# Designs tried in a protein design run: peptides against a protein of PDB entry 7UQJ. Part 112

Target 1, 160 residues: chain A of PDB entry 7UQJ
Amino acid sequence: PELYQNFNITPPRGVLFHGPPGTGKTLMARALAASCSSDERKITFFMRKGADILSKWVGEAERQLRLLFEEAKKHQPSIIFFDEIDGLAPVRSSKQEQIHASIVSTLLALMDGMDNRGQVIVIGATNRPDAVDPALRRPGRFDREFYFPLPDVKARFKIL

## One batch from the design tools (peptide; made by RFdiffusion4, then SolubleMPNN)

Design b2_p15_4_s1 (from b2_p15_4, 7 letters changed)
Fold by OpenDDE base, seed 1:
Structure b2_p15_4_s1 (fold): chain B 160 residues (1-160), chain C 160 residues (1-160), chain D 160 residues (1-160), chain A 15 residues (1-15)
Amino acid sequence: as target 1 above (160 residues)
Amino acid sequence: as target 1 above (160 residues)
Amino acid sequence: as target 1 above (160 residues)
Amino acid sequence: PPELYPPIELPEVTF
């Protein structure tokens, strides 16, 4: 928000954090939420796991997504963070597709329905960007991708 | 691989990363994969959650494990990382044992069936090594255990 | 334990770690366990996810909580870490309340039943302290709250 | 001693 305003950059609707697990994607999403929160401007941070939305809400996942986006819109400025977003929107593989297809279509519609002037940012974190439906990675959705590289060998030796 | 070659150490078939959650087990497993990947030699990194193999593949978990090990063998050099491996191979407790027993036996057979000359390393990450079936912790399986200590108080204060 | 003894502070029965995910709550809980474990004094660390206790143990969650607290009491000094404790004890929302209400009451009773002289510390980690039943946040329960701020940009760059 | 939190280079996410 303020960071994009300072750079005259159109705020992305969706940001895909991709990279290896443990690379701090979830930490970054939250660090962004906190760094954008001042005493004068609290950002509301919504977090959902992709797999949890599917598993906890069998048949209600679409409704829960709609409610989440409505609540995020009510509590602007806000960040919706999807952890393991590939769990919500896997690339369509043949036999268990129908439930996933409706959730993907709902998420697409919700992201498309966000007004660019709205102060709602969606962050998707995945370990497998290629497992995320390409439709979500299009402009106006998760159109910015941030690769979280593994810590270099030096940072690794600092873990060793 | 190269690390073990440099030390004239026989590469372990299986490495158990155990220690506190958030101690970087997953990060380390991936950092191992990345550091062993040069521009000339890419290591294929396979990741599965133990609980996901059980929950997503009711009745197919054995087949999925076999496929995973075959695919890892095809894409050598490779790392198979099991996150939350205690979810796959809990210590046998009485009443829900049968499904877990077959998966454990399959994983044992797959680990035993790995040729020592194969460039497939299996990394299991667990928060509870004592909850992993002792049969998996035997020589030729997860025979090396790396304890991931918590960050010392100083590293903790760097997170505070 | 030793940390509280060193400061002449009455050991809390329950500590709520709240703050953004990836802020190291789980890490800290385990860091506390490790820092309190010396060669002479091993602390037993019990970890449960709030949602896992509900989902894996439909109708047995109360019994599993009781067993957990009894086991923690047997293995003193011990830490019980509840990750995502808001998943165990959500603020009562109307329609699926009964199962949650009994688990909350059981957890309350177990925390109240801990003798102050017992070397069992309960750590609850949540991303949403306001989603935790206020009854759990009362004195003698999770009466100490530690806010895990996001690492400032510098501490984030140290996690970077 | 392993630096238990390697600095994870978080890409500059411009918001």
Scores: peptide ipSAE 0.000, ipTM 0.265, DockQ to the pose 0.028; fails the geometry check
Fold by OpenDDE base, seed 3:
Structure b2_p15_4_s1 (fold): chain B 160 residues (1-160), chain C 160 residues (1-160), chain D 160 residues (1-160), chain A 15 residues (1-15)
Amino acid sequence: as target 1 above (160 residues)
Amino acid sequence: as target 1 above (160 residues)
Amino acid sequence: as target 1 above (160 residues)
Amino acid sequence: PPELYPPIELPEVTF
């Protein structure tokens, strides 16, 4: 929060955390949420997995997204964290096209519908940024992307 | 950065990251520093441990603080991150009063001397916000406090 | 823990997290602890600072290490996280040799005494892996090392 | 006594 204000940068509606698995994307998103909560100003953190939205809510994924954004808007300031967002918003050219296309369209509309005065930040995390629909990666959506590098290859093998 | 811009809140000169140890305070501060560094606008990140300033620089802690703030000011935009700031600036009522009192007074003066237009953010991290001198937690200093909760059970699954 | 079981990888007795300060070593260790905690299988997380063991427990540091490992063994599955392990186990050739040598010897013995069937993982974090006694970095001890790079400049921009 | 940090049940932090 604070650093964007210093730069007169319109806060993006969404931030994409990308990088190899286990680089701390989810942790960072949570730490962000917590680091934006003061004793005076608690931030509400909504976490969803992309795959869980598709698998658990077949036919209701769009409604669940709408409800999620509504709840985030009610409980401002808020962070919506989508872990594994490539599971929710795969590139439209992936063979499961139709169901994903509607969900992506809903997410796009929800992100576009957040006024810049809204205290809702959307964070998407993925291991595969290129598997995320490019429409989500445009200005006013996930127009900010964070690369979480592998801790050096020798590093990663040992946490797991 | 982004969240604060949305609120028309004057960016604080200082931010206190507090919460249980290993909730990501230091990581967040570092992620903050790099998240404010673009290819066009690199943010310089200065990191010090509170205890290291006291232990390594006995009698020079004040001078080292001054030099740190001068370097941060020269290399704007900058973040000064004090890890374990409760070690540097304990509550004045702690029996090691005199040495800590002068260091706290220097830190207060340095934070107060940063013009609000300065591109220097100070981040303090502590596991014990109540062990930090209340004078540091006032408006114009560490007037923003971020609680880093223990990341949730569901959060931790995704960092690995 | 869960990740190691899934891969039939003998869990290392110890993992060294190393890299620049505030790259998320402590946070990752905590995230590991919780990602390995299910509702069915809670992992006990023991955290100590290397410097605190030396400073607070002068003459009892060895006993405190033994007690820590015993408690971790009683509360399996467990993670013992040593933050700033270079403070606890400096290279034996550092001029404060004798006190550190006994503590290192005790830590070595405790790590060696952990049967590979024990659900105790030791994580050491340091900013200076070369300041850690090489004997701790051998197979059966901290035989796994994680380099936490500075998240790339481009990565950091969007978390704030 | 070593402060046994209880198993950090990271609760589902809904922040």
Scores: peptide ipSAE 0.000, ipTM 0.295, DockQ to the pose 0.039; fails the geometry check
Fold by OpenDDE base, seed 2:
Structure b2_p15_4_s1 (fold): chain B 160 residues (1-160), chain C 160 residues (1-160), chain D 160 residues (1-160), chain A 15 residues (1-15)
Amino acid sequence: as target 1 above (160 residues)
Amino acid sequence: as target 1 above (160 residues)
Amino acid sequence: as target 1 above (160 residues)
Amino acid sequence: PPELYPPIELPEVTF
């Protein structure tokens, strides 16, 4: 909240952190949460993994997402961080695609239903921005994208 | 404490973390402090903001810096992190330049007065390494500089 | 290379970064690699995932680990970062336990075979330090452990 | 119900 308020930027409903593994997306989300917390304004940080949404919440994923957004709204200012949001990608089974489509549709509705005045920021982190549903990347959703490059530190990071 | 010993580099009295806003300088300083703390060796982390040194400590800034360094020495191994040390830059008033010059001179004396054997590390973070007094960047002070690149994302962080 | 020399601690051959997901373990490893790189001393950063070692390298995992350590030695000073090294945990099949035991034994031998004078640091990151083979956590291996708390852990970072 | 990861009250990282 404070980082966005200081810059007079309308708080994005969602921010997509994308970049190679270990570029610090999850860390940046936590650091932003921590940096936005002052003595007067404690930010509550909620974390979920995209893969856990698909696998652990089978049959209740939509309900658990709704509860997450309600809890985030109740504890505003808050950050919802979806780590590995590319784990909300369709896996090759038609049944998983249907489940995925339902979860994504629910997430879209929850992000669309957040008042622009709400102090809830949604941060999605992915290693594969191309695997994130384009509908999530539209204005009013994850409409801001921050690439976390491999630090182009002139040190040859030869990831072999 | 450990990673750096492998490289046989003379320990800096001060390390300057520089790079654009949001590059994780403050987070790195905290994470280094955290990483350097084990069950057997707790590192004490002291944080001050450069802007707070100039504004909140007006008239006592030098004394508060001395107390900070004494407390860091008492709680060694310790890290003193100066966030926004570029906030110790002269603002255009002659009075602020005099106050700034006095604070910088005090910081120089405190960094020079630390025994090379002391387990106190001073980390300065800045977004503007050019705004840091060159005297602070000399050997025995902030003699090591770590550029926190923006991850080379050509993402115009248009900070509007 | 620099922060850790101040603490007169014998350089670990391996450092275990442990703590909950998104505590910045991978970022810290990268940032340490970046911070240790100067114009005169470029550190080469090698990254592998523990799960990839077990799954993608089945049948060649040991050879690929050897090649990784040879390449790291050739490009010294270097950091080998094993992300999700808890992915080198026994999965409940006897065949996977044998493959795992072989990979762990190879990693042990490679860590033991590194000259204490080598400018190769091995960093393991895990969310489950209890799932890391205790043999990897012995002196001369991952003998230094850095807890990356959730910012919630009451590790008294007395930020004074 | 799968335990909602409790809100990690980020402690006041007193900056």
Scores: peptide ipSAE 0.000, ipTM 0.206, DockQ to the pose 0.044; fails the geometry check

Design b2_p15_4_s1 (from b2_p15_4, 7 letters changed)
Fold by OpenDDE base, seed 5:
Structure b2_p15_4_s1 (fold): chain B 160 residues (1-160), chain C 160 residues (1-160), chain D 160 residues (1-160), chain A 15 residues (1-15)
Amino acid sequence: as target 1 above (160 residues)
Amino acid sequence: as target 1 above (160 residues)
Amino acid sequence: as target 1 above (160 residues)
Amino acid sequence: PPELYPPIELPEVTF
């Protein structure tokens, strides 16, 4: 939020962090939340896992997403970090598809319903950007994407 | 400490983690502390921020650094993590230069005074390695440097 | 592997990384894999997510776990990192309980079947250590636990 | 089968 406010840039509603597992996507999202927090402006960092939204909240996942977005809006400026947002994507199995499709549709609606004035950024992290529903990757949703490469051999050799 | 002792490698007295903000320096330091801890050998992790050493401890910063190193030595094996160690470096202003120079000189002396038998590692994290006093980057101090690259520059620029 | 070999310590078969989400468990596991690799000894890092094991591998999850452990054994020294290992824990629903129980039992058997000579470390990461089956937390499995605290303002953590 | 992410030869980081 602050970073974009300071640039007079309309904060992207959604940012997709993609790259191999443990490339620091979750870390970066937290570090961004921390770095965008100043003593003057604390950013509230909300974190959910895609799999937790599906598994913990069977039948309530939609309501919990709504509550999450309301809470994020109440605690502006805020970041909602969806770790493993590909875990919200339907794993192409006929029975799980409907449940996943409903949750994805709710997330789409919540991202679309974020007023442009809302200091809420949604960061989705995935190891598989192509497993994220293309509807989530459209303008006004996760319209910015960030590749987290494997820590290159050279960067990693210095951490010897 | 332990990792280097087991290799019969003199543990580096200091390690500089550098790279853009949110690249996971703080987390890596914590992670290293966690990993170097076992059920048999708990590593004590001490964390300080460079800015906090200057701002919270005006006039006591030197004493607090000494106490920190004594306590780290008392609780061996230990890691002292200085987050934002560049916050101890004088931002080139004439009045702050003296205070910063004194604190940096104290840190230098404390790192030099670490007995080679001390299982104390000092990790400095900075977003600006070139803002860290070159004296801290000398052998026997922060003599190892680790670059935490941004997850792809193209990725970060699209967040902005 | 190397860290523990160099200690003449039998490498723990399993290490549980627990703590609040994005405290760097995944990054740590990667950093450990990186750090335990030397120019002389490349550690092969395998990563799986608990939720992916359940969701992607419906009916094959057990076979895929076996293949993962065989491949990790073939590419010794190696680390198997299970991110969100609590995602293998049965969400307390009667029909999913059987599938989850079978996968957990397979993981238990694979961890028990790791020859003490195997240079394979299993790292489980969870945000909810209490959601991990107590059977996984027994000696010879995830018998070491590492707490990743939130970066709280309070400067001292014993990494237990 | 989801491709075993090829064992990322994690370059050797000697701590």
Scores: peptide ipSAE 0.000, ipTM 0.222, DockQ to the pose 0.049; fails the geometry check

Design b2_p15_4_s2 (from b2_p15_4, 7 letters changed)
Fold by OpenDDE base, seed 1:
Structure b2_p15_4_s2 (fold): chain B 160 residues (1-160), chain C 160 residues (1-160), chain D 160 residues (1-160), chain A 15 residues (1-15)
Amino acid sequence: as target 1 above (160 residues)
Amino acid sequence: as target 1 above (160 residues)
Amino acid sequence: as target 1 above (160 residues)
Amino acid sequence: APVLYPPIELPDVTF
């Protein structure tokens, strides 16, 4: 639909913004929301942090994800922005596996369940794309990746 | 200590984030705070604007700077972020010298008085590093400078 | 023109970015500039601070505003970003009325004089939209307002 | 000095 035409992209279910912190990933997601918003067609921007979904919603994280996607679908056109998505969906091989597994599975199912005809874009932002579960980076999920280089990567990485 | 290990840098007393406005200096400082924060180990982020310290704290700016550094030390690990630090510590040769001189001297003394063993990082952000008093840019103060260029335009176009 | 088509919005003469400090208003303005910039079509980004226009341009602030708008028009497509616009255009009812009144009047006239056919967008950023002169928030000026909440966990952003 | 309207002080955020 028009949201994807406004992005001038083949409708991704998800876009991964990756790059070091403060590269403006969140801000780009908002800028995209603003750029696709018209007087007639307001875009609803939903922001969540990966770590917040895990830490603040202990035991309800899956339900809160479902509610978020339902609310985003209700408020079309919309953008769901997951900041620090590596905090939500760590690579399954990391020893912190069990607590994240069900939430990742829920997010996978929600992204797979998105009708490509719906005007909902999911943007994940991470500082570490390789720390995101590869299952999320498959076609029909976060199938587009945008590198947000640190402007002057060399200097900033010495802080991280 | 671990804050500096989490930053994977030799513990700077101060870091100057410089670069054009909205390159995410503030966002980087926050992202650094967040990235070094764990569920067990929260980083306290103190934010002040250089201009606010001068304008809001007329007559008490020095005391408020001292209190800020004390509070940051009390809430270790912590980040003190001075946004627009060029507003706090203009180059001494500017005709506005007299009002800023005592506040700059206090900030210099506070930065010099920081124990490198403490888990307090001072981040100054400016759009104009050359407008910051060179005394602040000396070793043991803002001894590291990170340029925040505009996020590369080329990476953004692939989103659209 | 294409800049406004790239924003897919009825060409606002001005957009007010409001929200708490460090919510990325400045970086959004830059992200917008970059998102609308192509390899062939660079957007020129002009940044001014409200306080800088008042403090640095003592006696020439009106002339400098005119020159800024002329230069932005010369370098189309362009964005004029006023950071801390509440510092430039405080509500007229504040007892500091006289010094700001002529500068505000000049900004009003410059915004009203913007040809909607021009590829110049004016973005004002403030932490306090209610501290901005209501005359600037009228249709044909800053007629769109974008709330930048803190990345507080629950924030649903209505991008208008 | 131009009275900079005090920006909204962000509460100190513990991350």
Scores: peptide ipSAE 0.000, ipTM 0.266, DockQ to the pose 0.057; fails the geometry check
Fold by OpenDDE base, seed 4:
Structure b2_p15_4_s2 (fold): chain B 160 residues (1-160), chain C 160 residues (1-160), chain D 160 residues (1-160), chain A 15 residues (1-15)
Amino acid sequence: as target 1 above (160 residues)
Amino acid sequence: as target 1 above (160 residues)
Amino acid sequence: as target 1 above (160 residues)
Amino acid sequence: APVLYPPIELPDVTF
């Protein structure tokens, strides 16, 4: 409850940050986690990269996702930030990505199993929302999306 | 010796960066590493996430910590930055976190075994200093702490 | 072709970002990836840490590098960002680092095998370009280097 | 020799 009041958003189980890479999605997820933590109420921030979960945990990725959600629930209020979530949960319809179907299904089940009473927010960041399994973008999962536009042309030209 | 002169701080074996997530602790640890490296004296920066060390290395995490400290000592002057150190060294008193007691004990021993003559600084970053084992926060370990406050509301609104 | 037009640089197979830690190399690599992605042309961003590839993939690191380059080629236009590439590809001449000679050789072969027609850019970030195998810094590999200076003393003092 | 490009001034990420 109170974690969601601190976000000034209806308590989505998941928020998808999408936009071009380097638009500050990871920084924002962290800043939001920071913003929601007060001196009295420390928010636990879990950061994982989608591709790291897939690659590190061949044969145990589902177990590691379960453990992550259990830890997040234990340390509530908490934020689970999946950076590069498209690496974790690619679109099921791609023939070559069936190897991850169990991991995606596990993440879906974990998000569905999050009690709305639990102070756990999941933030997924992707450069490609269309590369994320549409099942993750349904109500009760990543049902809120924030677009991170490219920094204005002026910010690009200061880098070029 | 000289690495510590570059920090303009008494040579702590460890510095704990704490504060809300996304307050730039990781960026600061990097910037400090940068600030302490001159063209003449390149500082080696080792970055590890606490939870990544725990997760990768069930049964070998202690060995990997030893190797990390050996590499840091070999490449001195060096900084070992543990991002999310509360994920590596949770409070020993929590019943569920006993699985990491050997890793925590290894980290303690490695920090205690750092010769004050070695140009190795350890920076731990955490969102939750109270979730870090108090044994790590003792003199001769993470005995200096830097609080990273939330960026003023003005910095948040420039990103929104 | 078009990915390289978006970078306004001759298509290097690899770009080495070097400079003191926390000078924003990772942020820049992401911002460049962002800057090169338009609404019409989404660039896939792969981020790996050099030390993470070495550590995660004991005995399979070469295979994982191959898979990473295959995925990047499949999802072209793409950027492979190696953060801390000195952790992946240490200088071969150091006696203790021979264990990584096969990984370094695999990375060299993968970079050499990148068709200039492929819209895959490799960005390596290091705090220590001199700790990266000189073979990686040759033409057709990381043949372009960007130095990231320390933020001016003024930026340091705003953080202190 | 690798071509060194001038440093890109990163905007001060004023946190």
Scores: peptide ipSAE 0.000, ipTM 0.162, DockQ to the pose 0.025
Fold by OpenDDE base, seed 2:
Structure b2_p15_4_s2 (fold): chain B 160 residues (1-160), chain C 160 residues (1-160), chain D 160 residues (1-160), chain A 15 residues (1-15)
Amino acid sequence: as target 1 above (160 residues)
Amino acid sequence: as target 1 above (160 residues)
Amino acid sequence: as target 1 above (160 residues)
Amino acid sequence: APVLYPPIELPDVTF
């Protein structure tokens, strides 16, 4: 919240971090959480791995998502970080359509149900933005995308 | 510490981390401190925010810098991280010239007074390397610069 | 390179980054690679995900590891980063013992075959250090461990 | 279970 407030930018409800593996998406989300926290405003950081939500919570994934968003709202200002969100909400046209459709629908409803005035930011990280359901990439959801390029060989040479 | 020893590079006394806001400069400094600590060799990490040194310590900023460097030397191996160092040591030609000149002179003297054999590394982070006094960027001070590029220039300008 | 030279520490051949998911292990490895490059000494960064090595290359995983280490040696100074190394070299006592035993043995041989004077650093990242084969955690291999805590206050004190 | 990361208390300036 504070990082966005300092920049006079309307905080997105959802931010999609995308780019090749190990570009620092997960770390950037944590760094944003850290940089938005102050002595007066501690930001609660919630992390989930998309694949873990599907594998650990077969049949309860929807309930676990609801509980996650409720806890995030209760502990606002907060960040919900979904690592490997492509594992949670793959494109609906994939053969695993039914189980994923319910989870996607729940996540969409939770994203839409966040008051714009709420101090809850959702960050999704993926290596495959095209593998994320386009419905999640609409305005009011993951409507802002951040490409984490491979540090171009040239960019590393300017770090040194 | 160890990753760098393999590369046979003369260790800088000072490292300037520069790049746009939210590049992870602060997190990188913390993470370098972390990655330099082992079970046998804990690295003490000292952090100061440049703006805080000027605002909290009006008239005592020089003394606080001296005490910081003394504590860092006492607890070596150590890292001193100045976040937003452009707030501490702006270019002298700026209208706030006199108060800044004294702090810059003290910081220069402290950087110069570090024995090359000392296990104290100074990291300065800035969003504006051109706003840092060029005297700090000379050999034996912040003589190495690390550019933290935007993960894609276009993506950060939507956070900022 | 330079941060470590100041600390007079024998550079590890292998560094284990461990800690909870999203603690920034992958970005740290990239940032260390970036921070070790210079205009004169470009560090080549090689990244592999442990699970991807096993999944993509059933039966060729050993050959791919050898080729990776050869390329890293050819392009020295270099860093090899294994993300999710627990996925590549799980503890042998797990029921998938035979395929993993061969990969672990190959990785051990490659780690042992690195000349101590070689400018190749291996970084393994895991969320589960106890799931990594103890043979990889021996001197001359991943003999140095960096705990990436949750940014909980208590966890930062274990990096230091 | 949600790995609730406690609020990153910005550590006080001393690590």
Scores: peptide ipSAE 0.000, ipTM 0.196, DockQ to the pose 0.038; fails the geometry check

Design b2_p15_4_s2 (from b2_p15_4, 7 letters changed)
Fold by OpenDDE base, seed 5:
Structure b2_p15_4_s2 (fold): chain B 160 residues (1-160), chain C 160 residues (1-160), chain D 160 residues (1-160), chain A 15 residues (1-15)
Amino acid sequence: as target 1 above (160 residues)
Amino acid sequence: as target 1 above (160 residues)
Amino acid sequence: as target 1 above (160 residues)
Amino acid sequence: APVLYPPIELPDVTF
């Protein structure tokens, strides 16, 4: 919340962090949450992994998503970080459509249902933005995208 | 520890982590410390924030730096992590030269005084490597620099 | 490289980075790789995600693992980073035992087959060390474990 | 319980 409040920017409802694996998307989301949390304004950071929501909460994933968003709203200002959101919300037209459609639809509804007054930011991280359902990448959802390039292979060598 | 032992590289006395805010420099330093500590060999991780040393230890910052390095040497193997080291060691030619010159000189002396036999690594993190006194970036001090690239700057501006 | 070189620690064949999500395990592995690669000694960093190996390489995951280890050995010194290794090598006794047993067995064999002379380090990252097959956590495999605690103030004391 | 990540004031972690 504060990241955006300090900048007179309407906090995005959803931000998609995309880029190759280990470009630090998860770490960035955490570091963002950290840098957003002042002594004056603590940010509650919720993390979920897309595949964990599907695997651990088989049959309750939708309920757990609802509870997550409710809790994030209760503890606002908050960040919900979905690591590997492509694991949670694969492209609808994928062969996995039947398995994940209900979860995707629930996430869509939860993001749509976030009132503009709530200080809840959703960050989705993916290594494959094209594997995320385009419906999630629409205005009012993950309508802002951040590319995390590989730390240039050359830049790695200059460090040593 | 072990990742590096394979490579017959003289351990740096000092490593500068630089890159834009939220690139995970602080968390990287911590996770390095965590990854350096095995059950067989615990690494003592000391963290200080440059601005905190100046603000909390006004008039004693030099003494506190000395104590920190002594304690790190006593508890070796150790890592001293200076988060926001540009706040501790601004460029000498800055208007703040008179206020911070003694702290900078103390840190220089402490890094120079680290015997090559000590298992003390100093990590400085900054968002502004050019705001760090070039004297700290010389051989035997922060002579290795790690760029933590932003996830593409262009992606940041699109969220604005 | 250098953090560990000081410490006369035999480089692990395998290191398990474990801890709560977004504690920077992936970024740590990358920064370790970056900090291992001098101009004198470039480290080849291979990254794979456990779930990606299973999903993208359905029916070829074992072959792709073999190719990965061969390529890592060919480009040594190298790091193989398995992000979310619990997604690649779930506990054998799980109901998913039949689906992933061949991949787990292949990874076990590949780690066992790493000659002690090879400069290949395998880093597995997981949010759930208990979800990784205990066979992978044995000597000669992921025999070193690094806990990445949450940055919570209270959790810090337990690592001392 | 949601893993509430408190504000990443990363205090000293001695590992």
Scores: peptide ipSAE 0.000, ipTM 0.232, DockQ to the pose 0.042; fails the geometry check

